Peptides against a protein of PDB entry 5JXT. Designs and how they scored, part 139

Target 1, 319 residues: chain A of PDB entry 5JXT
Amino acid sequence: SLLPKKEINVYIGMSEMQVKWYQKILEKDIDAVNGAGGKRESKTRLLNIVMQLRKCCNHPYLFEGAEPGPPYTTDEHLIYNAGKMVVLDKLLKRIQKQGSRVLIFSQMSRLLDILEDYCVFRGYKYCRIDGSTAHEDRIAAIDEYNKPGSDKFIFLLTTRAGGLGINLTTADIVILYDSDWNPQADLQAMDRAHRIGQTKQVVVYRFVTDNAIEEKVLERAAQKLRLDQLVIQQGRAQVAAKAAANKDELLSMIQHGAEKVFQTKGAFGTMAEKGSQLDDDDIDAILQAGETRTKELNARYEKLGIDDLQKFTSESAYE

## One batch from the design tools (peptide; made by RFdiffusion4, then SolubleMPNN)

Design b2_p20_2_s3 (from b2_p20_2, 8 letters changed)
Fold by OpenDDE base, seed 3:
Structure b2_p20_2_s3 (fold): chain B 319 residues (1-319), chain A 20 residues (1-20)
Amino acid sequence: as target 1 above (319 residues)
Amino acid sequence: SMAEQLLARGQARAARRAAE
């Protein structure tokens, strides 16, 4: 029988470089961030800010002038300048030692480019599929990963490209490096490993930058998923969740944690305390804290009815 | 060499950023 998947949100502090770039993104459009544009502020401008903040949460080297150089080396700085990479680097060592194999999903092909550079630097053998990968090359990559005795440890995928009905049950660990706005896309990604033919306990690690926009992306995704479930259960077709965030929702997401980011000198959380020197106990603490916060998040949305879930209010989730 | 490959990857990252 297929074991239920274990899903854990992994809450990760920003590196010092991420904090600096997160501040810079907010400062560049400070009037929009403060809502000073009012009705005149374009939804497109807010969406652009959201995209830049999400890029920052993934890796600061997605921006020009963030990576130190020239020369642009590919070494430890690729890891310690991004909180998610620090956690990923430690987690992958553990996963490999356990004899597990891992799927890493991202929304951003440009992040997969950084992850390839990381894999080469660490000597991890990998496969890659994204939206630009030809059909024949996709089949070849899947077959190379799934073959008996494959030396490929990591599969790098864009979430949507990995969602295309492929079987990757030869992996038992799934890392969602970022989240899709559509929670169904992430579920479809998980279902590549968590499917008939899986013989191991599938564990899903969802990376979430703490005190940043990604917490609100996660909350919105969880809310939407619960709403979709309730609509299916109640047969109420009319409750089409507003698929797109409105301006006020986007603004609230941008503002989340912004004040604390502006006040922060250096890194956040465990990244401030230990930086790249995380040990196995630190990872266990992060995972345990994440498991607790995941349960709390799920319990919050399980209590809400359809009408409450239609309101993207920060307040309705505390009743 | 591996060192040359790693430098080439770094240069490729820089080129991708400059093209955006």
Scores: peptide ipSAE 0.625, ipTM 0.960, DockQ to the pose 0.511
Fold by OpenDDE base, seed 1:
Structure b2_p20_2_s3 (fold): chain B 319 residues (1-319), chain A 20 residues (1-20)
Amino acid sequence: as target 1 above (319 residues)
Amino acid sequence: SMAEQLLARGQARAARRAAE
């Protein structure tokens, strides 16, 4: 029988560079961030801020002027300038030592470009599929990855490209480098490894930038998933349709952690304490803390009814 | 060489950012 998948959120502090860029994004649109734009503030402007903040949480090198250079080298700076890369780098070492194979999903093809550069730098053999990959090339990449005795350790995918019903049961680890606004997209990604033909325990690591917009993206996704489940169970199909965040929800998400980000000098959390010098014990501590917070998050939403789940509780950014 | 490949990747990142 297929073993149940283990899902854990991995909460990761921003690097110093990420904090600096996160501050810069907020400062550039400070009037919108403070809600001073009132009724005139466009939903598009708020969505753009959200997208920039999510880019920052993924990697600061998604912005012009963030990467040191010229010359633009491909070395350790790709890792230590992004909290998620620091954790990924240590985690991949562990995964490889365990004889596991890994799917890495992102919403951002441009992040996959950085991950390719990282794979080449570390000497990790990989496959890649995104939205632009031709059908024949997708088949070839899947077949190459799934081949018995394949030397391909990593499969890099955009979450949308992974949704196409492909079988990747030759991997047992899934890393969601970022989260989709639609939790079903992430589930579909996980189901590429967690499917008939899987022989191992599938483990899913969801990377979440701590004290940032990604916590609210995760919460919203978890809320929506629970709502979708309850709607299916109760036969109330009409409730699922409010997919798009309103302006107030977007503003609340942008404001989450912003004050602490402005007060922070340097990096956050484990990134402030250890930087790129995380050891195996530090990774175990991050994973254990993540497992605890994941259980707490799930327990919070499991107790909520449909009416509670329809209320986006703007927990004020000040609590 | 690997060094040349790594530099080419860095240049490609810079070019992608400049095109946005």
Scores: peptide ipSAE 0.622, ipTM 0.960, DockQ to the pose 0.510; fails the geometry check
Fold by OpenDDE base, seed 4:
Structure b2_p20_2_s3 (fold): chain B 319 residues (1-319), chain A 20 residues (1-20)
Amino acid sequence: as target 1 above (319 residues)
Amino acid sequence: SMAEQLLARGQARAARRAAE
């Protein structure tokens, strides 16, 4: 029988470089961030800020002038300059030692480019599929990964490209390096490993940059998922889940953690204390804290009714 | 060599950023 998947949100602090770039993104559009743009501020401008902040949460090397060089080496700096990479690097070592195989999903093909460079640097054998991958090359990559005795440890996928009904049950670990705005896209990605034919416990690690835009992306996705579930269960098909964030929702998401980011000198959380020198105990602590926060997040949304879940106001969940 | 491959990857990252 297929075991239930375990889902753990892994809350990760920003590196010093990420904090610097996150500040720079907010400062560049500070009037927009403060809501000073009034009625004239376009939803497009806010969406652009959200996209830049999400890029920063993934890796600062998605920006010109962030990577040290020339020469642009491919070494430890690729890891320590992004909190998610530090955690990923330690987690992958553990996963490999356990004899597990891993799917890594991202929304950003440009992040997969960095992850390829990381895989080559670490000597991890991998496959890749994204939105630009030809159909024949997708089949070949899937077949190579699923081959009995495949030496491919990692499969790198864009969430949407990986969602296309493929079977990857030869992996038992799923890392969502970032979250989709649509929780169904992430579920579809998980279901590539968590499907009939899986013989292992599937574990899903969802990376979430702590005190940043990604917490609000996660909250929004969780809220939407719960709303969708309740609508289906109650037969109230007329509750069109507001498909797109409004201007005020986007502004609130951008503002989340911004003050603390501006006040921060250096890195956040475990990244401030240990930087890239995380040990196995640090990873266990991060995973345990993540499991606790995941349970709390789920419990928060399970108590909410349809009417509460339609209100994206952060205020209504603390009464 | 692996070293040359890693440098080529770094150069390719730089080129991708400059094109955005």
Scores: peptide ipSAE 0.622, ipTM 0.960, DockQ to the pose 0.513
Fold by OpenDDE base, seed 2:
Structure b2_p20_2_s3 (fold): chain B 319 residues (1-319), chain A 20 residues (1-20)
Amino acid sequence: as target 1 above (319 residues)
Amino acid sequence: SMAEQLLARGQARAARRAAE
């Protein structure tokens, strides 16, 4: 029988380099971040800021001038300069030791390029599929990963390419390195491992940069998912979940944690305390804290009605 | 060598960033 999947949000602090680049992104568009652009500020500009902040949360090496060099080595700096990579590196060692196999999803093919370089550096055998992968190469990669006795530990996928009906039940761990704006895309990604033919407990780790834009992306995705569920349950087909964030919602997301980011010298949270020296106990603490916050987040949205879920205000969830 | 491969990957990252 298929066991229910476990989903745990893993809240991760930014590295010092991520904080620096996050500040730089906000400073470049500070008038827009402060709402000084008023009605003249384009939704497109705010969407671009959100995209750059999400890139920063994934890895600072997605920006020109962030990576140290020349020479551009492929070593430990690829890990310690991104909070998600520090956690990923420790988590993958644990997953491998447990005899599990892992799907890693991202929205960004350019992040998969960094993850490939990381896999080569660590000696992890992997497969890759993204939106540019030819159909034949996609089949070959799936077959190579799923074959009995496959030595491929990791499958790297873009969330959208991985969502296309494939079976990857030979993996039992799913890492969502980032989240889709549409929670259904992430669910479809999880369902590649959590499907008929799975013999293990599927565990999903959703990476979320703490005190950053990604918390608001997650909250909005959770809100939308709950709204979609309630609409289906109540037969209220006319309540279209607001598919696109408005300008005020985007501005609120950009502003979330911005003040603390500007005040911060160095890294955030566990990255400030431990950095690359994160041990197994630190990982267990991060996972336990994440499990607690995940339960709290779910409980918050379970209490909300359709009308409350249509309002994207941080205040409406504390009433 | 593995060292040469890792350097080539670093150069490829730099080239991708410069092209964006």
Scores: peptide ipSAE 0.627, ipTM 0.961, DockQ to the pose 0.517

Design b2_p20_2_s4 (from b2_p20_2, 9 letters changed)
Fold by OpenDDE base, seed 4:
Structure b2_p20_2_s4 (fold): chain B 319 residues (1-319), chain A 20 residues (1-20)
Amino acid sequence: as target 1 above (319 residues)
Amino acid sequence: DLEAELLARGQARAARRAAR
């Protein structure tokens, strides 16, 4: 029988470079961030800020002028300048040593470009699929990854491209490098490994930048997922979950952690203490803390009714 | 060689940023 998947949110501090770029993004649009734009502030502008902040949480090298160079080397700086890469790098070593194989999902094909460069630098053999990958090349990549005795350790996928009903049960680890706004897209990604034909315990690691926009992306996705589940269970098809965040929700998400980010000199959390020098104990501590926070997050949303889950109010997170 | 590939990848990252 298929074992239940284990899902762990991995809360990761920003690197010093990420903090700097996160501050810069907020400062560039400070009037919009402070809500000073009033009725004239477009939803489009707020969506752009959210997208820039999510890019920063993924990797600062998604911005021009962030990567040191020229020359633009492909080495350790690709790792230590992004908190998620530091954790990923240590986690992949452990995963490989355990004889596991891993799917890495992102919303951003441009992050997959960085992850390819990382894979080449570390000597990790990989496959890639994104939204631009031709159908024939997708089949070839899947077949190459799934073949018996495949030396491909990593499969890099965009979440939406990986959601297309493919079977990747030859992997037992799933890393969601970022979260989709639609929790169903992430579930569909997990279901590539967590499907009939899987022989191992599937473990899903969801990377979440701590004290940043991504916590609110995760909370909103969890809320939506619980609402969708309750609507299905109660047969109340008319609860149109507002699919898109409103202006005030977007503003609240942008403001989350912004003050602490402005006050921070250097990196956050374990990234401030250890930087790129995380050991196995540091990873275990991060995973254990993540498992605890994941249980707390789930328990919070399990207690909420449909009416509470429809009210995306900033207040319900603190009781 | 690997070094030449890694440098080419770095240059390609820079080019992709400048094109945006």
Scores: peptide ipSAE 0.652, ipTM 0.962, DockQ to the pose 0.509
Fold by OpenDDE base, seed 1:
Structure b2_p20_2_s4 (fold): chain B 319 residues (1-319), chain A 20 residues (1-20)
Amino acid sequence: as target 1 above (319 residues)
Amino acid sequence: DLEAELLARGQARAARRAAR
């Protein structure tokens, strides 16, 4: 029988470089971040800030002038300059040692480009699919990954491209490097491994940058997922979940953790203490803390009714 | 050569950033 999937949010501190770039993004639009634009602040401007902050949470090398060079080497600096890469690098070593195979999902094809470079640097054999991958190449990549005795350890996918009905049950680990605004897209990605034909326990690691916008992205996704579940259960088709964040929601998301980011000198959390020198015990501690916070997050939304979930989209803008 | 490939990848990252 198919075992239930385990989903664990992995809360990760920013690297020093990420903190610096996160500060720079906020400072560039400080009036918008402080809500000084009022009714005149464009939703487009706030959406752009959100997008830049999410890019920063993924990797600072998504920005011009962040990567040291020339020469632009491909080495350990790809790892230690992004908190998610530090955790990913340690986690992949463990996953490989366990004889597992892994799907890595991102919203950003440009992040997959960095992950390819990382895979080459580490000697990890991989497949890749994104939204630009031709249909034939997609089939070939899937078949190469799924073939008996495949030496491909990693499959790199954009979440939406990976969501398109493919079977990847030859992997048992799923890493969501970032989250979709639509929690159903992430579920569809997980269900590529968590499907009929899977013989192992599927474990999903959702990377979340701690004290940053990604926590609010996660909360919004969890709220939406619960609302969607309740609407289906109660037959209330008319609860059109306002699909798009309003200005106040976007502003609240941008402001989340901003003060702490401005006060921080260097890296955050475990990245400040250990940086790239995370050991297996540090990873276990991060995973355990993540499991606890995941349970707490789920428990918060499980208690809410439809009306509460609809209101909470307004009240979470005031914390 | 792996070193040459890694350098080429770094250059490609730089080019992709400059094109945005």
Scores: peptide ipSAE 0.644, ipTM 0.961, DockQ to the pose 0.512
Fold by OpenDDE base, seed 2:
Structure b2_p20_2_s4 (fold): chain B 319 residues (1-319), chain A 20 residues (1-20)
Amino acid sequence: as target 1 above (319 residues)
Amino acid sequence: DLEAELLARGQARAARRAAR
């Protein structure tokens, strides 16, 4: 029988470089961030800010002038300059030691490019599929990964490209390096490993930059998923239509953690305390804290009705 | 060699950033 998947949100602090770039993104559009643009602020501008902040949460090397060089080396700096990479690096070592195989999903093909460079640096054998991968090359990569005795440890996928009906049940670990705005896309990604033919417990690690935009992206995705479930259960198909964030929602998401980011010198959380020197106990603490916060998040949304879930108010989380 | 490959990857990252 297929075991239920275990999903854990992994809350990760920003590196010093990420904090610096996150500040720069906010400062560039500070009037929009403060809501001073009022009705004149375009939804497009706010969406662009959100997109840049999400890029920063993934890796600062997605921006020009962030990577040190020339020369542009491919070494430990690729890891320690991004909180998610520090956690990923330690987690992958544990996963490999356990004899597991891993799918890594991202929304950003350009993050997969960084993850390829990381895989080469660490000597991890991998496959890759994104939205530009030809159909034949996609089949070949899947077959190479799934073959008996495959030496491919990692499969790198864009969430949407990996969501297209493929079977990857030869992996038992799923890492969502970032989240889709549509929680169904992430579920479809998980279902590549969590399907008939899986023989192991599937564990999903969802990386979330703490005290940043990604926490609000996660909350919104969880809210939407619960709403979609309740709408299906109650037969109220008309209710699902409020899918797109409004300007006020986007502004609230951008403002989340912004003050703390501006006040912070250096890295956040465990990244400030230990940086790249995380040990196995630090990873266990991060995973345990993540499991607790995941349960709390789920319990919050399980109590809400359809009408409550339609209100994206930061205040409604405390009632 | 691996060192040459890693340098080439770094250069390719820089080129991809400049092309955006």
Scores: peptide ipSAE 0.647, ipTM 0.962, DockQ to the pose 0.512; fails the geometry check
Fold by OpenDDE base, seed 5:
Structure b2_p20_2_s4 (fold): chain B 319 residues (1-319), chain A 20 residues (1-20)
Amino acid sequence: as target 1 above (319 residues)
Amino acid sequence: DLEAELLARGQARAARRAAR
């Protein structure tokens, strides 16, 4: 029988470089961030800010002038300058020691380019599929990963490219490096490993940058998922979950944690305390805290009715 | 050579940033 998935949100602090770039993104569009544009503020401008903040949460090297150099080396700086990479690097070592194999999903092909460079630096054998991968190359990559005795440890996928019905049950760990706005896309990604033919417990780690835009992306995705479930259960097909965030929702998401980011000198949370020197106990503490916060998040949305879930208010999750 | 490959990857990252 297929075991239920274990899903854990992993809340990760920003590195010092991420904080500096997050501040720069907010400062560049400070009038929009403060809502000073009023009715004149375009939804497109707010969506662009959200996309830059999400890039920052993934890796600062997605921006020009963030990577140290020339020369542009590929070494430890690729890891310690992004909180998610610090946690990923420790988790992958543990996963490999356990004899597990891992799928890593992202929304950003540019992040997969950084993850490839990281894999080469660490000596991890990998496969890659994204939205530009030809059909034949996609089949070849899947077959190379799934073959008996495959030496490929990691499969790098864009969530969209992973969505196409493929079987990757030869992996038992799924890392969602970032979240989709549509929670169904992430579920479809998980279902590549969590399918008939899986023999192991599938564990899903969802990386979430703490005190940043990604917490609000996660909350919105969780709210939408619960609403979709209730609509299906109650047969209320007319509850079109407003799939697209409005301007006020986008502004609220951009403002989340912004004050604390502006006040912060250096890194956040465990990244401030330990930086790149996270040990196994620090990882266990992050995973345990993540498991607790995941249960609390789910419990908040499980108590809400359809009418409450239609209101995008962070406050309605605390009542 | 791994070192040469890692340097080439770093240069390729820089080029991808400058092109966008």
Scores: peptide ipSAE 0.652, ipTM 0.962, DockQ to the pose 0.513

